# Ledger of designs, part 154: peptides against a protein of PDB entry 4AID

Target 1, 242 residues: chain A of PDB entry 4AID
Amino acid sequence: FDIKRKTIEWGGKTLVLETGRIARQADGAVLATMGETVVLATAVFAKSQKPGQDFFPLTVNYQEKTFAAGKIPGGFFKREGRPSEKETLVSRLIDRPIRPLFVKGFKNEVQVVVTVLQHDLENDPDILGMVAASAALCLSGAPFMGPIGAARVGWVDGAYVLNPTLDEMKESKMDLVVAGTADAVMMVESEIQELSEEIVLGGVNFAHQQMQAVIDAIIDLAEHAAKEPFAFEPEDTDAIKA

## One batch from the design tools (peptide; made by RFdiffusion4, then SolubleMPNN)

Design b2_p23_7_s2 (from b2_p23_7, 15 letters changed)
Fold by OpenDDE base, seed 4:
Order: C-alpha cells, then sequence, then structure tokens
Structure b2_p23_7_s2 (fold): chain B 242 residues (1-242), chain A 23 residues (1-23)
C-alpha cells in the first residue's frame, strides 16, 4: 500500500490524516484520528452528468457504526435503516460548508460518506468527520474549492478551548462549531449560555485561526496523495441571465 | 472571485504534484 500520512499537533491533541490503506475504490478516502476517535471519510463522484440533471446532486452521509455505537452516548439499537438524530445533524453539519464550494455548474453526482470507526468518549467525531470529509474531497480530484477546516470552540474558565472534550463541554458556556476555507467562514453553529456577542465573535475568529493548521495539513496530504484534478470547465450557460 | 482564484492556484499546484509523483 502507498500510505501517506500527515500528523499535526492541534489543540494539544494529535490529529492524523491517513490515505492509501482503506477504501481505495473511492475517488478519495481518508482515515482521520484524534485521540482514539477514528473516522473514515470517502468521496466518490460521477465522471459525467446525468442527462437532464438540473441541480447539484451532493449526498453527505455521516454514520456511527454499531461497533462504535457501543461507546457512543445515546447509541441505542439503531434499527439499521434510519439515521439517528445525531447522524442527521452531523450529516447536515458536513454538507453545509462543502456544498457551496463545488465549482459552479458542476452537476455530477457526488457522494460523501463519513463513518465513525471508533469513539474515545473524549473527542467528538463530528469535527473529525468534517476534517476527514474535506480531506477526502481534496484527494478525490473533484472540482471542490476546498479544503475546509473545522473546529469546535468552548468557553471554560474565561478562556477559549479548542475542541473541548465531552467532559470539558459540560463546564463550557459555549458550543461553537465553525467551518471555513483559509479565507472565509462558511458555517457557524452555536449554543451559547449567557455570553456576550463579543466573546462569541472572538470564538469564531479563534476557530478560524486554529483551523488553518488543519487546512494546511490537508493541502500537504493532497500534494502527496491527491488524484489528478478532474478536468471540468463549467459551461458558460449558468450565467443566470437575469 | 478570490475563492475561484485560490482554487485554480491550488488545483494547478496539485496537478503539478501529481505529475511529479507519476514521473
Amino acid sequence: as target 1 above (242 residues)
Amino acid sequence: SALEARHRELEERLRRAYEERKA
């Protein structure tokens, strides 16, 4: 196997992005690890557009497999067919920042699947899933204007905390999830307890600064492992003649 | 846009890196 790996220290934890060992049939596949939480992201895209395709057919599916679910809080016996509320929410959390970053006019089918393989009960796989999905897309050669980074920010004892543990989150007055490109915030989700707007805005900025190391790590991995960029020229037809 | 410009730059960088690994 031609295994490529990027490792960074991120928020006092080791983030590992690995490709080349698992899911080699995908266009992009990344195994991401933080602590003992492990996710596999795969990206697959069609090499042609379906006749009459009028919208961009992106599907994002985040799933927590039953073997990981035994460690996941609230991971009751999922009937194999319905995503949990968490899986639905995290699928949307991954979808929202990536959807607008596809090259305009690209209407080939894209499927992103994020699978939680292991959960350490400290590091939430949602952030890791966002990072892994971004990396898998960048490796795939799809016309994706990423990478995105992602971060969770807490507010504990009057300070910002990058990617707080589940235990630190119990003491946090903020659950702030941010995703963005190197230059722009693309998505913010927040649950805030009695904090000023200034602290929240500072948290967004902190997240965006801290995710740069992840973006750089994805780019470095892509330089070593990405497929040839898919030749896509948007037909000038999506000039919305208003 | 600035995003499209950065994308083109990165895409070209990744294309070069791909060709260098293929050679």
Scores: peptide ipSAE 0.625, ipTM 0.949, DockQ to the pose 0.837; fails the geometry check
Fold by OpenDDE base, seed 3:
Structure b2_p23_7_s2 (fold): chain B 242 residues (1-242), chain A 23 residues (1-23)
Amino acid sequence: as target 1 above (242 residues)
Amino acid sequence: SALEARHRELEERLRRAYEERKA
């Protein structure tokens, strides 16, 4: 197996991005590890557009599988078939920053699946899932203008904390999730308790700064393992509005 | 779709690979 791996220290934790071991039939596939939390992201895209397709058919599915769920906090035996509230929320969290980064006019079906394989009860798989999904898309050859990075920022003992543990988050006055490109913040989601706007804005900036190492890691992985870009020429849809 | 079928196959392979690592 030609396995490509990138490892970085990130927020005092080892982040590992790996490709080439698993899911070789996907257009892109990344096994991401932070601590002992492990996710697999797979990206698959159609090589043609469906006739009459008028919208971009991106589907993002985050899943905490039952084999991992026995180690996931609150992961009771999920009845097969319906996403949990968490899975629905995290799927949207991953979708939001990714969707706008596809080339305008690309309307081929894209499916991203993020599967939690292991949970360490310390590192939440959502941020890791965002990173893995970004990496999988960058490897896929899809017309995706990523990578995105992502970070969670806490406010603990009067300081910003990058990707706080689940236990640190209990003491955090902020749950700030940021996703962005190298150049721009694409998404902010926040739950804040009694913090100034200045601290929150500082948290967004801190997140965007700290995610650059992840973006660079995805780029480095893609340089060594990405497929050739899919030849996509957008139909000049602007000519029909004239 | 064909994409969903590929993802299901991938997920099943992953489940198997995860189960094999626990054994």
Scores: peptide ipSAE 0.021, ipTM 0.580, DockQ to the pose 0.026
Fold by OpenDDE base, seed 1:
Structure b2_p23_7_s2 (fold): chain B 242 residues (1-242), chain A 23 residues (1-23)
Amino acid sequence: as target 1 above (242 residues)
Amino acid sequence: SALEARHRELEERLRRAYEERKA
């Protein structure tokens, strides 16, 4: 096994990104760990476009596995075959920032699967899943203009908290999820309790600053483990409008 | 765009790093 690993300190926690051990049949595969929460992200993309494909066929699927369900709030109520509300929401949180970052004109099928393998009841696997999905795409060779970083920001005792624990979130006046590239915020999702717009905007900026270390860690991992970039030349869409 | 320029730069870095690991 050619295992590559990147480890960083992030918000007072150790983030580990690992590739080469699991899901080697995928184009990209990353095992991400924060605390005792563990996720596996896989990225697979088709090497050709389907005839008559008129849209970009991206599928993102976040899953909490049944063996982890004993550590996942509400996991006991998983009816076989339907995503939970949480799984649906997190799939959208991952989809939203990555979808616009594919090279224009790329219409090959892309599938991203994020699987929660372990949950510690402190570190939410959603942020970790966003990071792992970004890393898996960067390792895959797909024409993805990432990486993205992601962060959750809380507001506890009059201060910003990076990736608050589930217990800290009970006292937080803000649940702010941000994803972005090195230069730009791509997605904001927020639940806010009686906070000023200034505090919220400051939270977005704080998240974007704090995710840079994650972006850099994904790039470093990719330099050591990424597949050859897929040769894709976007058709000059300016020439088709003539 | 600036995003496309950064992507091309990173893609070229990753291509070089891939070739160096393959050699």
Scores: peptide ipSAE 0.621, ipTM 0.948, DockQ to the pose 0.839; fails the geometry check
Fold by OpenDDE base, seed 2:
Formats: C-alpha cells, sequence, structure tokens
Structure b2_p23_7_s2 (fold): chain B 242 residues (1-242), chain A 23 residues (1-23)
C-alpha cells in the first residue's frame, strides 16, 4: 500500500492526515485523526456534466456510524436512514466554505462524505471533518480552489482556546467556528455569551492564524499524494460574469 | 483573485509533484 501520512501538532493535540489505506475507489480519501477522534472523508466527482445541468450538484454528507454511536453524544437518536440534527448541521457546516471554491462553470456531480469512525468524547469530529473534507478534495483532482482550514475557538478564563474539548466548551463563553483559505475567511458560525465585538473579531483572527498549519499540512500531503488535476476549462461565458 | 493565484500555484505544485512521480 502506498500510504502517505502528515502529522502536525495543532493546539496541543496531534493531527494526523493519512491517505492510501482506505476508500481507494474514491477520487480523494483521507483518514484524519485528532486525539482518538477519527473521521474518513471521501470525495468523488463525475468526469462529465449531465445534459441540461444548470446548477452545481455538490452534496456533502456528514455521518456518524452506529458502531461509534456508543461513544457519540446523542448517537442513540439515530434512526436508520435519516440524518440526525447534528449530522444535518455539520453537513451544512462543511458545505458552506467549500461550495464557493469550485471553479465557476464546473457542474459535474461532486459528493463529499465524512464518516465518523471513532469519537474520544474530547475532540468534536466537526472540525476534523471539515479538515478531512478539504484534504480529500485537494487529493481528488477536482477543480477545487482549496485547501480550506477550519478551527473552533473558545473563550475560557479570559483567553482564546483552539479547538476546546467538550468539557472546556462547557466553561467557554464563545463557540466560534471559522473556515478559510490561506488568504481569506470563508465562513464564520458563532454562539457568543456576552462578549465584546473586539474579542469576537480577535477570535476570528486567532482561528485564521491557527488554521494555517492545517492548510500547510494539507498542501504537503497533496504534493505527495494528489491525483492529476482534472482537465476542466470553464466556458468563457461564465468567466465574464465575475 | 489572490485565491485563484494561490490555487494555480497549488495546482501547479501538485501537477509538478505528480509529473515527478510518473517520471
Amino acid sequence: as target 1 above (242 residues)
Amino acid sequence: SALEARHRELEERLRRAYEERKA
């Protein structure tokens, strides 16, 4: 097996991005680990556009498997075949920052699936899922203008905390999820308890700074494992409407 | 955009890395 792995220290935790072991039938596949939380992201894309396709058909599915559910908070409410509220929310959280980064005019079907394989009860798989999805897309050869990084920022004891544990989040006055490229913030989602706008803006900046190490790790992995870029030339007509 | 430039650089780095692996 040609297994490629990137390991970094990130917010006092070990982040591992691995490809080449699992899901080789996907265009891109990344096994991501933070602590003992483990996710598999897969990216697949159609090599042609469907006739009459007028919108970009991106689907993002975050799922937590039942074998991990004994360790996943709220996993008992998973009825077979319907996504939980958490799975729906996290699927949208992953979709939001990646959707704008596809090349304009690309209307081939794209499917991203993030599967939680293990949960340590400390590290939430949502951030890890965002990172893994970004990495899988960068490996796939799809015309995706990533990578994105992602980070959660807490405010605990008057300081920013990168990717707070579920226990630290109980004491946090902020739940700030940020996703972005190396150059720009693409998405902010926040729940805030009586904090100044200055602290919140500082949290966005902190997140964007901290995600650079993840972006660099995805780039390094992709340099060593990416497929050949899919030959896609956007029709000139959609480029002029920018 | 700066994003497009960096992505082109990334795609070009990825393409070079892929070409160097086929070679």
Scores: peptide ipSAE 0.007, ipTM 0.416, DockQ to the pose 0.854

Design b2_p23_7_s4 (from b2_p23_7, 16 letters changed)
Fold by OpenDDE base, seed 3:
Structure b2_p23_7_s4 (fold): chain B 242 residues (1-242), chain A 23 residues (1-23)
Amino acid sequence: as target 1 above (242 residues)
Amino acid sequence: DRLEARYKELVERLRAAYERRKA
C-alpha cells in the first residue's frame, strides 16, 4: 500500500490523517485518528451532471456503525436503517460548512460518508469527522474551495480548552463548535451557560486560530496524495441576472 | 474574492504536486 500520513500535535493530542490503505475506490478517502477515536471519511463525486439537475446534489452521511458501538457511550445495537438523532445532527454539522464551498454552478452528485470505526470515550468523533470529510474532499479533486478546519472550544476554570474531552465537557460552561477556511469562519454552533458575549467571541477567534494547524496538515497531505483537480469552469450566473 | 483567489492558488499547487508524483 502507498500510505501517506500526516501527524500533528493539536490541543495536546496527536491528530493523524492517513490515506491510501482503505476505500481506494473512492475519489478521496481519509482515516483520521485523535487519541483512540478513529473515523473514515470517503468522498465520491460524479464526473458529469445529470440531465435536468437544477440543484447541487450533496449528500453527507455520518454513521456510528454497530461494530464501533461497543466503544460508543450508550451504544446499544442501533437498528440498521434509520440514522439516530446524533447521526442526523452530526451529518448536518459536517454539511453546513462544506456545502457553500463548492464552486458555483457545480451540480454533479457528491457523496460524503463519515464512519466512526472506533471511539475512545474521551474524544468526540464529530470534530474528527469534520476534519476527515474536509481532507477526503481535498484529496478527491472535487471543485471544493476548502479545506475547512474544525474545533470544539470549552470554557473550563476560566480558560478556553481546545477539543475538551467528554469528561472535561461536563465541567465546561461552553460547547462551541467552529468550522472555517484559513481566511473565514463558515459555521458556528454553540451552547452557552452564563458567559459574556466577549468570552464567546473570543472562543470563536481561539477556535479559528487553533484550526489553522489542521488546515495546513490537510494541505500538506493533499500535496502528497490528492488526485488531479477536476477541471470545472464556474457558470457565470451573474450574466443570467442581466 | 479572497476565497476564489485562495482556491485557484491551491488548485495550481495541487496540480503541480500531482504532476511531480506522476513523473
Scores: peptide ipSAE 0.640, ipTM 0.952, DockQ to the pose 0.878
Fold by OpenDDE base, seed 5:
Structure b2_p23_7_s4 (fold): chain B 242 residues (1-242), chain A 23 residues (1-23)
Amino acid sequence: as target 1 above (242 residues)
Amino acid sequence: DRLEARYKELVERLRAAYERRKA
């Protein structure tokens, strides 16, 4: 197996991005690890557009498998076959920042699947899933104008905390999820308890600064493992108006 | 725009890296 791995220290934790071990049939596949939380992201895209396709057919699915040795928090009610509320929310959280970053006019089917493989009960797999999905898309060769980074920011004891643990989040006055490119914030989702706008804006800036290391790590991994970029030129729709 | 310019640069960088690994 030709395994490529990038490891960085990120917010006092080790982030590992790995490709080449599993899901080799996908266009892109990344194992991402933070602490003992592990996610697999896969990206698959069609090499042609379906006849009559009028919209961009992107599907993002986040899945938390029930582990035999541990109930994922909230997994008590997983009836087989329907996504939980959490899985639905995190699927949308991953979809929101990536959907606008596909090259205009690309209407080939794209499927992103994020599967939680392990949960350490400290590190929430949602941020890790966003990072892994971004990395899998960059490795796939799809016409995706990423990578994106992502970060959660807490406010604990009068300071910003990058990717707070589930226990630190109980003491946090802020749950701020940010996703963006190297140049721009693409998505903000926030729950805030009695904090000033200045602290919140500072949190967005802090998140965007801290995610640069992740963006750089994805690019470094892609230089070593990405497939050939898919040759896509948008049809010159201006030539049809003449 | 800046995003498109950055994307084009990254694509060329990744294409060049792919060709170096294939050789």
Scores: peptide ipSAE 0.648, ipTM 0.954, DockQ to the pose 0.877
Fold by OpenDDE base, seed 4:
Structure b2_p23_7_s4 (fold): chain B 242 residues (1-242), chain A 23 residues (1-23)
Amino acid sequence: as target 1 above (242 residues)
Amino acid sequence: DRLEARYKELVERLRAAYERRKA
C-alpha cells in the first residue's frame, strides 16, 4: 500500500489525514481522524460531460453508518436508504462551500461521499467530514479551486474554543461553523445565545485563522498523493457576454 | 481574481509534484 499520511495538532487534538489504504477506486479518498472520530471521504468525477448537460451535477452525501450510530446521539434505527435530518443538514453544510469552487464551465458529474466510520462522542464528524471532503477533492485531480478548511467555534468562559467537544458545547454560547479557502470565508452557519456581533465576527475570524493549518495539511498531503490535475479549460464565458 | 491565481499556482505545484512521484 502506498499510504500517505499527514498529522497535525489542531485545537489541542490530533488531526490525521490518510490516503492510499481504502477506497482506491475513487478519484480521491481520505480517511480523516480526530480523537476517535473517523470519517472516510471519497470524491469521484466523470472524465466527460454528459450530452445536453446544462448545469453542474454535484452530489454530496454525508452518511452516518449504523455501526457508528450506536455512538451517535439521537441515532434511532436509520432505515437504510433515507438520510436523517442530521445527514441532510451536514450534506448541505459540506456542499455549500465546495460548490462555488469548481472551475466555471465544468459540468462533469461529481460525487462526494462522506461516511462516518467511528464516533467518539466528543468530536463531531461534521467538521471532520468537511475537511475530509476537501482533501478528497484536492487528491482527485478534479478542477476544484480548494482546498477548503472548516472549523467549529464555541464561546466558553469568555473565550473562543476551536472545535469544542460535545460536552463543551453544552456550556458554549455559540455554535459557529465556518468554512473557507485560505483567502476567503465561503460559508458561515451559526447558532448564537445572546452574544454581541463583535464576538461573532471575531469567531469567524478565529475560525478562518485556525483552519489555515488544515488547508496547509491538505496541500501537503496532495503534494504527496494527489492524482494528476484533470486538464480542463474553463469556457471563456466573458466572450459569450460580449 | 485571487482565487483563480491561487488555484493555478496550486495546480502547477501539484502537477510538478505528480511528475516527481512518477519519475
Scores: peptide ipSAE 0.645, ipTM 0.953, DockQ to the pose 0.883
Fold by OpenDDE base, seed 2:
Parts: structure tokens; C-alpha cells; sequence
Structure b2_p23_7_s4 (fold): chain B 242 residues (1-242), chain A 23 residues (1-23)
């Protein structure tokens, strides 16, 4: 097996991005690990557009498998077939920052699937899923203007905390999820408890700074493992609507 | 824009890296 791996220290934790072992049938596939939380992201894209396709058909599915549910808080019997509320929310959280980064005019079907394989009860698989999805897209050769990084920022004991544990989050006055490119913030989702706007804005900046190491790690992995970039020229048709 | 410029640069890097792995 030609396994490529990138390992970085990130917020005092080891982040591992691996490709080449699992889901080789996908255009891109990344196994991401932080602590004992493990996610598999796969990206698949159609090599042609469907006739009459008028919108960009991106589907993002985050899934927590039932065998991991023994460690997932609130593991209600996932009735086979409907996403839980958490899975729906995290699917949207992954979708929001990646959707606008596809090359304009690209209307080929894209499917991103993030599967939680293991949960350690410390590291939330949502952030790891965002990172893994970004990496899988970059490896796929899809016309995706990523990578994105992602980070959760807490505010604990008067300091920013990168990717707080579930226990640290109980003491946090902030749940701030940020995703972005190396140059721009693409998405902010926040729950704030009695904090100044200055602290929140500082948290966004902190997140964006801390995610650069992840972006660089994805690029390094892609240089070693990415498929040939899909040749896509935007049809000049959208230049007429500007 | 800066995003498009960065994307083009990354694509060329990844293409060159892909060709080096095929060789």
C-alpha cells in the first residue's frame, strides 16, 4: 500500500492526516486522527456535468457510525436512514465553507462523506471532519479553491483555547467555530456567554492563525498524494452576468 | 482576486508533483 501520512502538533495535540489505506475507490480519501477520535473523509466528483444541470450539486454527509455510538454522548438509536440533529448540523458546518470555494461554473456532482470511525470523548469529530473533508477534496483533483482549515476556539480562565476538549468546553464562555482559507475567513459559527465583541473578534483571528498549520499540512499531503488536477475551464458565460 | 491566484499556484504545484510521481 502506498500510504502517505502527515503529522503535526496542533493545539498541544497530534493531528494525523493519512491517505492510501482506506476508500481507494474515492477520488480523495483521508483518514484523520486527533487523540483517539478518527474520521474518514471521502470526496467523489463526476467527470462530466449532467445535461440540464442548473445548480452546483454538492452533497455533504457527516455520519457517526453506530459502532462508535457506544462512546458518543446522546447516542439515541439512530434509526437507520435519517441523520441525527448533530449529523445534520455538522454536515452543514462542513458544507458552508467549502461550497463557495468550487470554481465558478463547475456543476459536476460532488459528494463529500465524513464518517466518524472512533470517538475519544475529548476531541469533537466536527472540526476533525472539516479538516478531513478539506484534505479529501484537495487530494481528489476537484476544482476546489481550498484547502480550508478549521478550528474551535474556547475561552477558558481568561485565555483562548484551541480545540477545547468536551470537558474544557463546559467551562468555556465561548464556542467559536471558524473555517477559512489561508487568506480569508469563510465561516464563523459562535455561541457566546457574556463576552465582549473584542474577545470574540480576537478569537476569530486566533482561529485563523492557528488553522494555517493545518492548511500547510493538507498542502504537503497533497503534494505527495493528490490526483492530477481536473482540467476545468470556467465557461465565460458567467462573465456576462457581472 | 487573491483566492484565484492562490488556487492557480496550488494547481500548478500539485500538477508538477503528480508528474514527478508518475515519472
Amino acid sequence: as target 1 above (242 residues)
Amino acid sequence: DRLEARYKELVERLRAAYERRKA
Scores: peptide ipSAE 0.649, ipTM 0.954, DockQ to the pose 0.883

Design b2_p23_8_s1 (from b2_p23_8, 14 letters changed)
Fold by OpenDDE base, seed 1:
Structure b2_p23_8_s1 (fold): chain B 242 residues (1-242), chain A 23 residues (1-23)
Amino acid sequence: as target 1 above (242 residues)
Amino acid sequence: SMAEKRQEELEEIRRKAAARRAE
């Protein structure tokens, strides 16, 4: 199997992005690892638009399967439970920054699935899932204008902390999730305990700076493993409005 | 636009990746 892997040091942790081993039936598939937390992101897109499709049909599903609590037990995909509140929230965190980055007029079905395979109870799989989803889309050939990076920023002992552990987050006065491109912040979500706007804005800037290494890692992986671009010509809807 | 330029850059990355697999 032609397995491509990118490894970087990020916030004092090793981030690994891997493709080519798993989910070969997907248009893009990335296995992402940080610490002992492991996620699989898959991207699949339809090669044609449905007749009468008037909106962009993007679906994002984040799943924390019960086998992720510890070492990956072999093989039993336990049944589709109703998404937890966390799974619903993280699905939206992934959806929000990626949705506006599709080429205007693209209305083919796109499905992104992020599955937590292992959780170390230190590294939250949400940020890792955002990164993996971005990478999977970049590899897929879909008309996606990513990559996005993502970062969580904490405020611990009067300093910014990149991707705090779940234990460090208990002492954090800020839970700030940022997603963006190389050029722009696309999404901010925050829970804040009595911090100044200046500290919060500084946290957004810190996140955007720190995610550049992830964006570069996704680009490097895509240069080695991305599929050919899907031939999509947007209907010149601007020519009809002139 | 900046968006169109970024799309062209990504298409070029994917084109290079496809060429490297054909070698």
Scores: peptide ipSAE 0.025, ipTM 0.612, DockQ to the pose 0.813
Fold by OpenDDE base, seed 5:
Structure b2_p23_8_s1 (fold): chain B 242 residues (1-242), chain A 23 residues (1-23)
Amino acid sequence: as target 1 above (242 residues)
Amino acid sequence: SMAEKRQEELEEIRRKAAARRAE
């Protein structure tokens, strides 16, 4: 088993990205750990387009399974089969920044699944899930123009806090989730309490700066573990509309 | 285009990845 691992210190926490141990049947699979929160991201893509496929069929599913629910705040035994509101929201948070980064004209089915395996009650698995999904796509060989990084930014005691704990978030005047590439912010989602636009913009910049270490970690992992790129040539007709 | 630059960057990452796998 060729297991590749990247470890970085990120916001005073250890981030671990691992591949090669779990979900080897996927095109890409990453086990990501921050503190004691653990997620598995898998990326699978079809090797052909369906006849008559006119849109890009990307599906992102974030799942907090019942075996992790003993450590998930509000861990009601999820009724089998329907995504919670949180799972639906986090699935969209992951989808939004990655969808634009696929090669134009690529209309093969892509499925990203993020599964929370463990929760430490301090580190929210959403950011970790975004990072893991990005890494899994970069490893998959899919025509994905990532990586993305992601970060949560809080505002506690007049300072920015990278990936605040769930307890620090209770005192935070900002819940700012940012995702981006090395060069660009791709997504911002924010809940803000009585903060200036300057503080919010500063938070976006802070997030984008802090996620570079994650982007670099994904690149380093991909350099050692990525599959061969899927040979995809876009049809000439889709190139003209860019 | 921005897509072409990102494709070049991805190809460079992939080229670096292939080189490191050959070591």
Scores: peptide ipSAE 0.021, ipTM 0.603, DockQ to the pose 0.482
Fold by OpenDDE base, seed 4:
Structure b2_p23_8_s1 (fold): chain B 242 residues (1-242), chain A 23 residues (1-23)
Amino acid sequence: as target 1 above (242 residues)
Amino acid sequence: SMAEKRQEELEEIRRKAAARRAE
């Protein structure tokens, strides 16, 4: 077992990214841990395009499984088959920033699955899931132009807080989720209570600055564990529209 | 494009990763 691990301090918490122990059958697989919250991200991509495929078939599935439900708020008996509102929302939060980062003309099926394995009731698995999905894609060999980082920003006692706990979020006037590359913000999602646009913009900038350490950690992990790039040449017809 | 540059960077990262596994 060639297990690679990257550990960083991030917002006063230890973030661990691990690969090589679990889900080896995936193209990429990352176990991410922050506190006692643990997620597994897997990335799988088809090695050929389906005949007549006209769009990029990316599927992102975030799942809070029943074995973690004893620690997941609202983890009621999910009947097999329909995602919860939270699972649907987080799947979209992961999808939005990663979808634009695939090479144009790549129309092979891509499946990203994020599974919450453990929840500590302090660290929300959504941000951790975004980070893990990014890392899994970077390791996979898929033509993905990541990594992305992600961060949640709160506003507590007149200051920005990186990845506030669920308890700190009750006192926060801002729930700001940001995802981006090293160079650019790709996605912002925000719930704000009576804050100025200046504070919100400052929160986006704070998030983008703070996620650089995560991006660097994913790059370092990829430099040690990434698969060979999948040989993909876009057909000339899709390159002309760039 | 910025996208092409980032692809080249990722390919370089992956190439470095492959080289380190062959050692």
Scores: peptide ipSAE 0.025, ipTM 0.619, DockQ to the pose 0.790
Fold by OpenDDE base, seed 2:
Structure b2_p23_8_s1 (fold): chain B 242 residues (1-242), chain A 23 residues (1-23)
Amino acid sequence: as target 1 above (242 residues)
Amino acid sequence: SMAEKRQEELEEIRRKAAARRAE
């Protein structure tokens, strides 16, 4: 098996991005690990557009499997077949920053699936899932203008904390999730407790700076493992405005 | 555009990756 792996230190934790071992039937597949939290992201895209397709059919599914539920808080409420509230929210967190980054006019079906395989009860799989989804898309050959990075920022004892543990988050006055490219912030989601706008804006900037190492790691992995770009010519939609 | 620049960069990365697999 041609296994490619990138390892970086990120916020005092080891981030591992691996491809080539699992889900080889996908266009892109990345196993991402931080601590003992493990996620598998897969990206699959159709090689043709469906007749009459008028919108971009992107589906993002974040799921925490039942076999991991012995280590996943709240795992007892998974009725077979319906996403939990957490799975629905995280699916949206992944969808929001990636959807705008597809080439305009691309209307082939794209499915991103992020599966939590293991949870360490310290490292939240949501940020790891965002990173893994970005990496899987970059490897896939889909016309995706990523990578994106992602980061969670806490505010603990008067300082920014990158990807706080679940225990550190109990003491945090901020839950700030940021996703972006090398050049731009694409998404911010925040829960703030009595903090100034200056601290929040500083948190966004801190997140965007800290995610550059992840973006660079995805690029390095893609240089070794990415598929050929899918041959897609956007229809010249500017010709219809004449 | 910024999107076009990122596309060109990503296509270059993918071409480099393909070349390395052909060696």
Scores: peptide ipSAE 0.024, ipTM 0.622, DockQ to the pose 0.803

